# Peptides against a protein of PDB entry 5KEZ: the designs that were tried, part 19

Target 1, 320 residues: chain A of PDB entry 5KEZ
Amino acid sequence: NVAIYNPFRPWWERYQPVSYKLCTRSGNEDEFRNMVTRCNNVGVRIYVDAVINHMCGNAVSAGTSSTCGSYFNPGSRDFPAVPYSGWDFNDGKCKTGSGDIENYNDATQVRDCRLTGLLDLALEKDYVRSKIAEYMNHLIDIGVAGFRLDASKHMWPGDIKAILDKLHNLNSNWFPAGSKPFIYQEVIDLGGEPIKSSDYFGNGRVTEFKYGAKLGTVIRKWNGEKMSYLKNWGEGWGFVPSDRALVFVDNHDNQRGHGAGGASILTFWDARLYKMAVGFMLAHPYGFTRVMSSYRWPRQFQNGNDVNDWVGPPNNNGVI

## One batch from the design tools (peptide; made by RFdiffusion4, then SolubleMPNN)

Design b1_p9_6_s4 (from b1_p9_6, 3 letters changed)
Fold by OpenDDE base, seed 3:
Structure b1_p9_6_s4 (fold): chain B 320 residues (1-320), chain A 9 residues (1-9)
Amino acid sequence: as target 1 above (320 residues)
Amino acid sequence: GSATKPVYF
């Protein structure tokens, strides 16, 4: 991914890929392979956060300022380490003046235009699908168990399906023969927009952002909410079917105050209430559970916004 | 200046 120095090595640089090389602030491919092997050998499975909707931001300077030193040129859409070129992006499809998503009530914009400047891959192209599948298959062959598909809301479900259809079975050194990768898709659906979580059920599980938002409201006792109202928690609260839901109290986005759910989201900053929420989630049978492991950072609020929400995990001069 | 992936709700 791109190496960002202003601000200094933010967490979100990881979501701006310039190649599919397994070479980042966390380590190189050999170290990753070693970790996967050690984890699998003790029954701990690895699921990769796969960023496949886009490459880096269009405003990033061309050059070799990346975690693996690969050259890239956002201006010309040149990512030779893949390789991608101008033919592999949706610039010609997006009809907005800016080239960015301008109206989230227009599903075509949401999927064909750039997410805040992030260069949008032409996932309709078999070439692009194949390059992504090669990346994911390399990970599968290393021994990962599945994937979180980042920004799935911004990809056509059929394009995702086409990629998934190219995937190998899981590595038989650790998984039963014929095992398929576990897939869950990040889709923010709190209602009111045309793109629905149900559009993605055919590809795997989806994130249920209503879960953390509503649970936070209840545990905070906002609007007169009571714990007793959780008796029909799950589908009874309008959530997606349990067998399609991946649930969580918070994630890396909404713990920073701007994720889906807003101020209701409970985080480690509210330790007592957070423990209650996580405990409830783990005790309740609804959905597939995900527990967050994060870190503290020096929050500084200006006009209601944390100006340090970019701060990444503890590191040594950018190396984790 | 750098592109940041926002979360919408």
Scores: peptide ipSAE 0.055, ipTM 0.800, DockQ to the pose 0.547
Fold by OpenDDE base, seed 2:
Structure b1_p9_6_s4 (fold): chain B 320 residues (1-320), chain A 9 residues (1-9)
Amino acid sequence: as target 1 above (320 residues)
Amino acid sequence: GSATKPVYF
């Protein structure tokens, strides 16, 4: 991914890929292989956060300022380490003036335009699908158990399906022959927008953002909400079917107050309430559960916004 | 600016 120095190595640089090389601040490919092997050998499975909707931001300077030193040029859409070129992006398909998503009530913009300036890959192209599949298959062959598909809301479900159909079975050194990768898709659907979680059920599980949002309101006792109302928690609250749901109390985005539940979201900053929420989630039989592990950072609020919401995990002068 | 993904409520 790109190496950003202003601000200094933010967490979100990880979501700006310039290649599919397994070479980041987390380590190199050999170190990753070693980690996967050690984890698998003790029954801990690895699921990769796969960033396949886009490459880096359109405004990032061209050069070799990346975690693996790969050259890239956002201006010319040149990512030779893949390789991608201008033919592999949706620039001509997006019809907005800026090239960015401008109206989230327009499903076509949401899928075909750039997410906050991130260069949008043309996932309709078999070439692009194949490059992504090769990346994911390399991970599968290393021994990962499955994937979180980042920004799935911004990809056409059929394009995702086409990629998934190219995937290998899991590595037989650790998984039964014929095992399929576990897939869950990040889709923010709190209602009110045209893209629905149900659009993605055919590809795998979907994040249920209503879960953390509603649980937060209940535990915070907002609007007269009571714990006893959780008796029919799950489908009874209008959530997606349990077998399609991946549930969580918070994620890295809404932990930073960026929405998808707003102020209702409980985080480790509210330790007591957060423990209650996580405990309830783990005890209640709904969905596939995900527990957050995060870190503290020096929050500085200005006009209601944390100006340090960019701060990444603990590091030694950029080295994790 | 920062390239964080928008998260909507």
Scores: peptide ipSAE 0.054, ipTM 0.801, DockQ to the pose 0.409
Fold by OpenDDE base, seed 1:
Structure b1_p9_6_s4 (fold): chain B 320 residues (1-320), chain A 9 residues (1-9)
Amino acid sequence: as target 1 above (320 residues)
Amino acid sequence: GSATKPVYF
């Protein structure tokens, strides 16, 4: 991914890829392979956060300022380490003046325009699908068990399906023969927009962002809500079917308080309430549960916003 | 919010 130095190596630089090389501040490919092997040998499975909707920001300077040293040029849409070129992006499809998503009530903008300046891949192209599948298959062959598909809301479900159809079975050294990768898709659907979680059910599970948002309000006793109201928690609250849901109390985005639940989201900063929420989630038989593992950072609030919400995880390999 | 992904509600 791109190396961002202002602010200094933020967490979100990881979501600006310039290649599909397994070479980031998390480690190199050999280290990753070693981890996957060791984890699989003790029954711990690995699911990769796959960023396949886009490449890096259109405003990033061309050069080799990346975690694996790969050259890239956002201005000309050149990513030779893949390789991608100007033919592989949706620049010509997006009809907005800025080239970015401007109206989230327009499904075509949401899927064909740039997400906050991130160069949007033309996933309708078989070439692009194949390059992504190659990346994911490499991970499958290493021994990963599945994927979180980042920014799935911004990809056409059919394009995702086309990529998934190209994937190998899981590595038979650790998984039963013929096993398929576990897929869950990040889709923010809180209602009121044209893109629905149900659009993606055919590809795998979907993140249920209503879960953490609503649970937070209940645990916080906001608006007169009570724990007793959780009697029909899950589908009774209008959430997606249990067998399609991936549920969580917080994630890395809404932990920083900027959306998908806002101030209702419980985090480790609210230790007592957070433990209650996580305990409830693990005890209640709804959805596939995900427990957050995060870190402390020096929060500084200015006008209600944490100006240090960019701070990345603790790291001892800052040279890459 | 993040520079990569707007989180809205």
Scores: peptide ipSAE 0.053, ipTM 0.798, DockQ to the pose 0.312
Fold by OpenDDE base, seed 4:
Structure b1_p9_6_s4 (fold): chain B 320 residues (1-320), chain A 9 residues (1-9)
Amino acid sequence: as target 1 above (320 residues)
Amino acid sequence: GSATKPVYF
């Protein structure tokens, strides 16, 4: 991915890929392979956050400032390490004046235009699908158990399906023969927009962002909410079917105050309430649970926004 | 590109 130095190595640089090389702030491919092996050998499975909707931001300077030194040129849509070129992006397909998503009530814009300036891959193209599948298959062959698909809301479900159909079975050294990768898709659906979580059920599980938002409200005792109202928690609250849900109290985005769910989202900053919420989540059978492990950073609020929400995890001069 | 994805509350 792109190496960003202003601000200094933010967490979000991870989500600006320039190649599919397994060479990042976390280590190189050999180290990753070693970790996967060691984890699998003790029954701990690895799920990769796969950034496949886009490449890096359109405004990033061309060069070799990347975690593995690969050259890239956002201006010309040149990512030779893949390789991608201008033919592999949706620049001509997006009809907005800016090239970015301007209206989230337009599903076509949401999927065909750039997410906050991130160069949008043309996932309708078999070439693009195949390059992504190759990346994911390499990970599968290493021994990962599945994937979180980042920004799934911004990809057409059919395009995702086409990629998934190209995936190998899991590595038989650790998984039963014929096992398929575990897939969960990040889809932010709090209602009010045309894209629905149900659009993606055919591909795997989806993130249920209503879970953390509503649970936060209940635990905080907002709007007269009571714990007793949780008796029909899950589908009874209008959430997706349990077998399609991946649930969580918070994630890295809404933990920073600008994610789906707003101020209701509970985080480690409110330790007592957070533990209550996480405890409830783990005790309740609804959905597949995900527990957040994060870190403290020096928050600095200006006009209601944390200007330091970019701060990444503890590191040694950028190396985690 | 932007640091964060747009989110609706």
Scores: peptide ipSAE 0.045, ipTM 0.791, DockQ to the pose 0.357

Design b1_p9_7_s1 (from b1_p9_7, 4 letters changed)
Fold by OpenDDE base, seed 3:
Structure b1_p9_7_s1 (fold): chain B 320 residues (1-320), chain A 9 residues (1-9)
Amino acid sequence: as target 1 above (320 residues)
Amino acid sequence: GSWNKPEYF
């Protein structure tokens, strides 16, 4: 991915890929392979956050400022380490003046335009699908158990399916023969927008962002909410079917006040309430649970916004 | 909106 130095190595640089090389702030491919092996050997499975909707930001300077030193040129849509070229992006499909998503009530914009400047891949193209599948299959061969598909909301479900149909079975060294990768898709659906979580049920599980948002309001006793109202927690609260839901109290985005849920989201900053929420989540049978592991950073609020929400995990001069 | 990914610089 792009190495960003202003601000200094933010967490979100990871979501600006320039190649599919397994060479990042966390280590190189050999180190990753070693980690996956060690984890699998003790029954801990690895699920990769796969960033496949886009490449890096359109405004990033061309060059070799990347975690693996790969050259890239956002201006010309040149990512030779893949390789991608100008033919592999949705620039021609997006009809907005900026080239970015401007209206989230327009499903076409949401899927065909750039997410906050991130160069949007043309996932309708078999070439692009194949390059992504190669990346994911490489990870499968290493021994990962599945994937979080980042920014799934911004991809057409059919394009996702086409990629998933190219995936290999899991590595038989650790998984039963014929095992398929576990797929969960990040789809932000709190209602009110045209893209729905149900659009993606056919591809795998989806993130249920209503879970953390609503649980936060209940635990915080907002809007007169009571714990007793959780009796029909899950589908009874309008959430997706349990067998399609991946649930969580917070994620890296909404922990920082963005992404989905706003101020209702409980985080480790409110330790007691957070423990209550996480405890409830783990005790309740609804959905597939995900527990957040995060870190403290020097929060600095200005006009209600943390100006340091970019701060990444503890690191040694940018290396985790 | 606030229900979507934050802006990346």
Scores: peptide ipSAE 0.145, ipTM 0.860, DockQ to the pose 0.139
Fold by OpenDDE base, seed 5:
Structure b1_p9_7_s1 (fold): chain B 320 residues (1-320), chain A 9 residues (1-9)
Amino acid sequence: as target 1 above (320 residues)
Amino acid sequence: GSWNKPEYF
């Protein structure tokens, strides 16, 4: 991914890929392979956060300022380490003036335009699908158990399916022969917008962002909500079917004061309430549960916004 | 809307 120095190595640089090389601040491919092997050998499975909707930001300077030193040029859409070129992006498909998503009530913008300037891959192209599948298959062959598909809301479900149909069976050294990768898709659907979580049920599980948002309001006792109202928690609250739900109290985005769920989201900053929420989630049978592991950063609120929400995990001058 | 993914720049 791109190496960003202003601000200094923010967490979100990881979501700006320039190649599919397993070479980042987390380590190199050999180290990753070693980790996967060691984890599998003790029954811990690895699920990769796969960033396949886009490459890096349109405004990032061309060069070799990347975690693996690979050259890239956002201006010309040149990513030779893949390789991608200008033919592999949705620039001509997006009809907004900025090239970015401007209206989330327009599904075509949401899927064909750039997410906050991130160069949007043309996932309709078999070439692009194949390059992504090759990346994911390499991970599968290493021994990962499945994937979180980042920014799935911004990809057409059919394009995702086309990629998934190219995937290998899981590595038989650790998984039964014929096993398929576990897929969960990040889709933010709190209602009121055209793209729905149900659009993606055919590809695997989806994130249920209503879960953390509503649980937060209940535990905070907002709007007269009571714990006793959780009797029909899950589908009874309008959530997706349990067998399609990936549930969580918070994630890395909404942990930072805004986003899906807003101020209702409970985090480790609200220690006691957070423990209650996580405890409830783990005790309740609805959905597939995910527990957040995060870190403390020096929050500084200005006009209700944390100006340090970019801060990444603890590091020594960029080295984790 | 404002409750979608934050800006990455």
Scores: peptide ipSAE 0.139, ipTM 0.857, DockQ to the pose 0.138
Fold by OpenDDE base, seed 4:
Structure b1_p9_7_s1 (fold): chain B 320 residues (1-320), chain A 9 residues (1-9)
Amino acid sequence: as target 1 above (320 residues)
Amino acid sequence: GSWNKPEYF
């Protein structure tokens, strides 16, 4: 991914890929292989956050400022380490004046235009699908158990399916023969927009953002909500089917105060309420649970927004 | 409100 130094190595640089090489702030490919092996050997499985919707931001300077030193040029859509070129992006398909998503009520914009300036890959192309599948298969062969598909809302479900159909079975050294990778898709669906979580059920599980939002409201006792209302928690609250749901109290985005769920989202900053929410989540059978492990950072609020929401995890001069 | 990803730039 791109290496950003202003601000200094923000967490979100990870979501701006320039290659599919396994060289990051966390280590190199050999170190990753070693970690996966050690984890698998004790029954801990690895699920990779796969960024496959896009490459880096359009406004990022060309050069070799990347975690693996690979050259890239956003302006010319040149990512030779993959390789991708101008033919592999949706520049001509997106119909907005800016090239960015301007209206989230237009599903075609959401899928075909750039997410906050991130160069949008042409996932309709078999070439692009194959390059992504190659990346994911490399990880599968290393021994990962599955994937979180980042920004799935911004990809056509059929394109995702086409990629998934190219995936290998899991590594038989640790998984039963014929095992398929565990897939969960990040889709923000709190209602009111045309793209629905159900559009993605055919590909795997989906993040249920209503879970954290509603649970936060209940635990905070907002709007007259009571714990007794949780009697029919899950599908009874309008959430996706349990076998399609990945649930969580917070994630890295909404933990920073401006993601899906709004102010109701509970985080470690409110320790007591957060423990209540996480405890309830783990005790309740609805959905596949994900527990957040985060860190403190020096928050600085200006006009209600944390200007330091970019701060990444504890690191040694950029190395995690 | 806005229920989408924040700006990364």
Scores: peptide ipSAE 0.153, ipTM 0.858, DockQ to the pose 0.125
Fold by OpenDDE base, seed 1:
Structure b1_p9_7_s1 (fold): chain B 320 residues (1-320), chain A 9 residues (1-9)
Amino acid sequence: as target 1 above (320 residues)
Amino acid sequence: GSWNKPEYF
């Protein structure tokens, strides 16, 4: 991914790829292989957060400022480490003046335009699909069990399916022959917008962002909410079917006070309430559960916003 | 809006 130095190596640089090389501040490919093997040998499975909707930001300077030293040029859409060129992006398909998503009530913009300046891959192209599949298959062959598909809301479900149809079976050294990768898709659907979680059910599970948002309001006792109202928690609250839901109390985005759920989201910063929420989630039979493991950072609020919400995880590999 | 991912810049 790109190496961002202002601010200094933020967490979100990891979501700006310039290649599909397994070479980041978290380690190199050999180290990753070693971890996956050791984990699989004791029954711990690995699911990769796969960033396949886009490459890096449009405004990032060209050069070799990346975690694996690969050259890239956002201005010319040149990513030779893949390789991608100007033919592999949706620049000509997006019809907004800025080239970015301007209206989230326009499904075509949401999927064909740039997410906050991130160069949008032309996933309709078999070439692009194949390059992504090669990346994911490499991970499958290493021994991962599945994937979180980042920014799935911004990809056409059919394009995702086309990629998934190219995937290998899981590695038979650790999984039964013929096993398929576990897929869950990040789709933010709190209602009121045209893109729905149900659009993606055919590809795998979907993140249910209503879960953490509503649970937070209940446990915080906002608006007169009571825990006794959780009797029909799940589908009874308008959530997606249990067998399609990936549920969580918080994620890396909304634990920073913004994104889906806003201030209602419970986090480790409110330890007592957070433990209650996580405990409830694990005890209640709805959805596939995910527990967050995060870190503290020096929060500094200015005008209601944490100006340090960019701070990445603890790291001693600053040279990478 | 609050129902979408924050900006990465």
Scores: peptide ipSAE 0.143, ipTM 0.855, DockQ to the pose 0.135

Design b1_p9_7_s2 (from b1_p9_7, 3 letters changed)
Fold by OpenDDE base, seed 2:
Structure b1_p9_7_s2 (fold): chain B 320 residues (1-320), chain A 9 residues (1-9)
Amino acid sequence: as target 1 above (320 residues)
Amino acid sequence: GSAARPEYF
C-alpha cells in the first residue's frame, strides 16, 4: 500500500493498495506465511481483509513511496506491479463531475465512482477479476481460511461472484478437501439507500451494521429502550437472517465516529457498557460474531469530530 | 479525504 506521511502513517493507508504484494508494516510474505502456518497448526484460522474495490487515492503523488517499494502513478492509473493501467478503472464509466460518489441514493454512482477519491477498479473486466483472483488464490494457497471483502457495497454483486468463482479450494494441509473460503462482505445497510445487504447474500455473509447501532442504543437506554426488548434480538429486530449475518459491536470505522452507527456505537472508551454489549453478543445465538481488538489514541474533538481519528496502532516511529 | 469512510445513518 501507499506510505502516507501526512498525517504520519495513518491506519487508512492500508486501504490504499498499489500492488497485491504481501509487504506491509506488519511484515513480509515469508513472515505472513510463517504466521498462517503456525496459527493453522493450533486451530487458529486466518481471514484476510481483502481490498479489491479500488487502488490508492487519485491525489497521491506518483513514485515508490509504498510499503513494498513498488512504483505507482495514480495520475496515469499506472500500477505496474499488478499490472493495471488506465483501461482497468471506471473513470469513463462514472458520470459524476468529480469522479467521486456524490449521491449514495444512486446505486450506479456507489458502484462505478470513486469512494472518497480512491481509484475505482473496473471489476466488470475479466482481466481485473483474474488479477484479483490471483491475489486471493495466492493467499488461499498459503493457507488462509477466507476473506473480508472490503467495500463490497461499492462492487456489483455479480462482479464479486465472478471473482469468487475463480477461487481455489482451501489448502488441504489444514482443511478438508473441497473446502471453500469463508466469505463475509462489508456492506453498510442501515436502511434508506438503494443498495441492500440482501443483494449480496449469494456471495456469502454480510456485515450487519444495525447490530452495533441498535445494541448501543439499548444498552445506553436511549429512546426508552429496555434490555428486555432484546428477547427477540436478531431477525426479530429486522436484521438479516442469522446464517447471513456477521455481527459486531464496533469496527475500526464506526469506532472513530464514521462508517455507520454514529454516537450509539459502543467502544472500549466506555468500558463497562462495552463489556456488557460484547458479552451479550457472545451469549446470544445470532449471526457469526466478531470481537474487536483495538488500541487507545489521543482523541481530540473539534466541533464533534475527532481530528486524530487517523491515528494507527502503537508503533515506534512508524515501525510496528 | 482519501480512505475516510462516509458517515452512514
Scores: peptide ipSAE 0.043, ipTM 0.801, DockQ to the pose 0.324
Fold by OpenDDE base, seed 4:
Structure b1_p9_7_s2 (fold): chain B 320 residues (1-320), chain A 9 residues (1-9)
Amino acid sequence: as target 1 above (320 residues)
Amino acid sequence: GSAARPEYF
């Protein structure tokens, strides 16, 4: 991915790929392979956060400032390490003046335009699908158990399906023969927008963002909410079917006070309430649970926004 | 999520 130095190595640089090389702040491919093997050998499975909707930001300077030194040029849409070129992006397909998503009530914009400037891949193209599948298959062959698909809301479900249909079975050294990768898709659906979580059920599980948002409200005792109302927690609250849900109290985005969930989201900053929420989540059978592991950072609020929400995990001069 | 998203709520 791109190496960002202003601010200094933010967490979100991870989500700006310039190649599919397994060479990042976390280590190189050999180290990753070693970790996957060691984890699998003791029954711990690895799920990769796969960034396949886009490449890096359109405004990032061209050059070799990347975690594995690969050259890239956002201006010309040149990512030779893949390779991608201008033919592999949705620049001509997006109809907004800026090239970015401008209206989230327009599903076509949400999927065909750039997410906050991130160069949007033309996933309708078999070439692009195949390059992504090759990346994911390499990970599968290493021994990962599945994937979180980042920014799935911004990809057409059929394009995702086309990629998933190209995937190998899981590595038989650790998984039963014929096992398929576990897929969960990040889709922000709190209602009120045209893209629905149900659009993606055919591809795998979906993140249920209503879970953390509503649970936060209940635990905080907002709007007269009571714990007794949780008796029909899950589908009874309008959430997706349990077998399609991946649930969580917070994630890295809404933990930082923006995005889906708003102020209702509970985080480690409110330790007591957070433990209550996480405890409830783990005790309740609804959905597939995900527990957040995070870190403290020096928050600085300006106009209600934390200007340090970019701060990444503890590191040694950028190396995690 | 890969960047700041639109505010919900």
Scores: peptide ipSAE 0.042, ipTM 0.799, DockQ to the pose 0.164
Fold by OpenDDE base, seed 3:
Structure b1_p9_7_s2 (fold): chain B 320 residues (1-320), chain A 9 residues (1-9)
Amino acid sequence: as target 1 above (320 residues)
Amino acid sequence: GSAARPEYF
């Protein structure tokens, strides 16, 4: 991914890829392979956060300022380490003036335009699908168990399906022969927009953002909510079917106040209430559960916004 | 500018 120095090595640089090489501020490919092997040998499985909707931001300067030293040029859409070129992006397909998503009520913009300036890959092309599949298959062959598909809301479900159809079975050194990778898709659907979580059920599980948002209001006792109202928790509260849901109290975005759930989201900053929410989630049978492991940062609120919401995990001069 | 995800409510 790109190496950002202003601000200094933010968490979100990880979501701006310039290659599919497995070398980042967390380590190189050999170290990753070693970790996966050691984890698998004791029954701990690895699921990769796969960023496949886009490459880096369109405004990032060209050069070799990346975690693996690969050259890239956002201006010319040149990513030779893949390789991608201008033919592999949706620039000509997106019809907005900025090239970015401008209206989230237009499903075509949401999927064909740039998410906050991130160069949008043309996932309709078999070449692009194959490059992504090669990346994911390399990880599968190393021994990962599955994937979180980042920004799935911004990809056409059929394009995701086409990529998934190219994937290998899991590594038979640790998994039964014929095992398929576990897939869950990040889709922010709180209602009111045209893209629905149900559009993605055919590809695997989806994130249920209503879960943390609603549980937060109940635990906080907002709007007269009571714990007794959780008697029909899950589908009874309008959530997706349990066998399609991946549930969580918070994630890296909404613990910073955005994407999605707002102020209702419980986090480690409210330790007592957070432990209550996580304990309830783990005890209740609805959905596939995910527990957050995060870190403290020096929050500084100005005009209601944390100006330090970019701060990444504890590090040694950028190296984790 | 930070590439943070937009807020959804």
Scores: peptide ipSAE 0.044, ipTM 0.802, DockQ to the pose 0.321
Fold by OpenDDE base, seed 5:
Structure b1_p9_7_s2 (fold): chain B 320 residues (1-320), chain A 9 residues (1-9)
Amino acid sequence: as target 1 above (320 residues)
Amino acid sequence: GSAARPEYF
């Protein structure tokens, strides 16, 4: 991914890829392979956060300022380490003036335009699908058990399906022959927008962001909500079917104080309430559960916004 | 000037 220095190595640089090389601040490919092996050997499975909707931001300077030193040029859409070129992006498909998503009520913008400037891959192209599949298959062959598909809301479900159809069976050293990768898709659907979580059920599980939002409201006793109302928690609250749900109290985005769920989201900053929420989640049978492991950072609120919400994990001058 | 990861809400 790109190496961002202003602000200094933010967490979100991880979501600006310039190649599919397994070479980042987390380590190199050999180290990753070693970790996957060690984890699998004790029954711990690895699921990769796969960033396949986009490459880096359009405004990032060309050069080799990346975690593995790969050259890239956002201006010309040149990512030779893949390789991608200008033919592999949706620039001509997006019809907004800025090239960015401007209206989330327009599903075509949401999927064909740039997410906050991130260069949007043309996932309709078999070439692009194949390059992504090759990346994911390499991980599968290493021994990962599946994937979180980042920004799935911004990809057409059919394009995702086309990629998934290219995937190998899981590594038989650790998984039964014929096992398929576990897929969960990040789709933010709190209602009110045209893109629905149900659009993605055919590809695997989806993130149920209503879970954390509503649970936060209940635990905080907002709007007269009571714990006893959780008797029909899950489908009874309008959530997706349990067998399609990936549930969580918070994630790296919404623990920063904004979306999805806003101020209702409980985080480790509110330790007591957070423990209550996580405990409830783990005890309740609805959905596939995900527990957050995060870190503290020096929050600095200005006009209700944390100006340090960019701060990444603990590091030594950028080295983790 | 770099694009941050999206704030969805």
Scores: peptide ipSAE 0.044, ipTM 0.796, DockQ to the pose 0.630

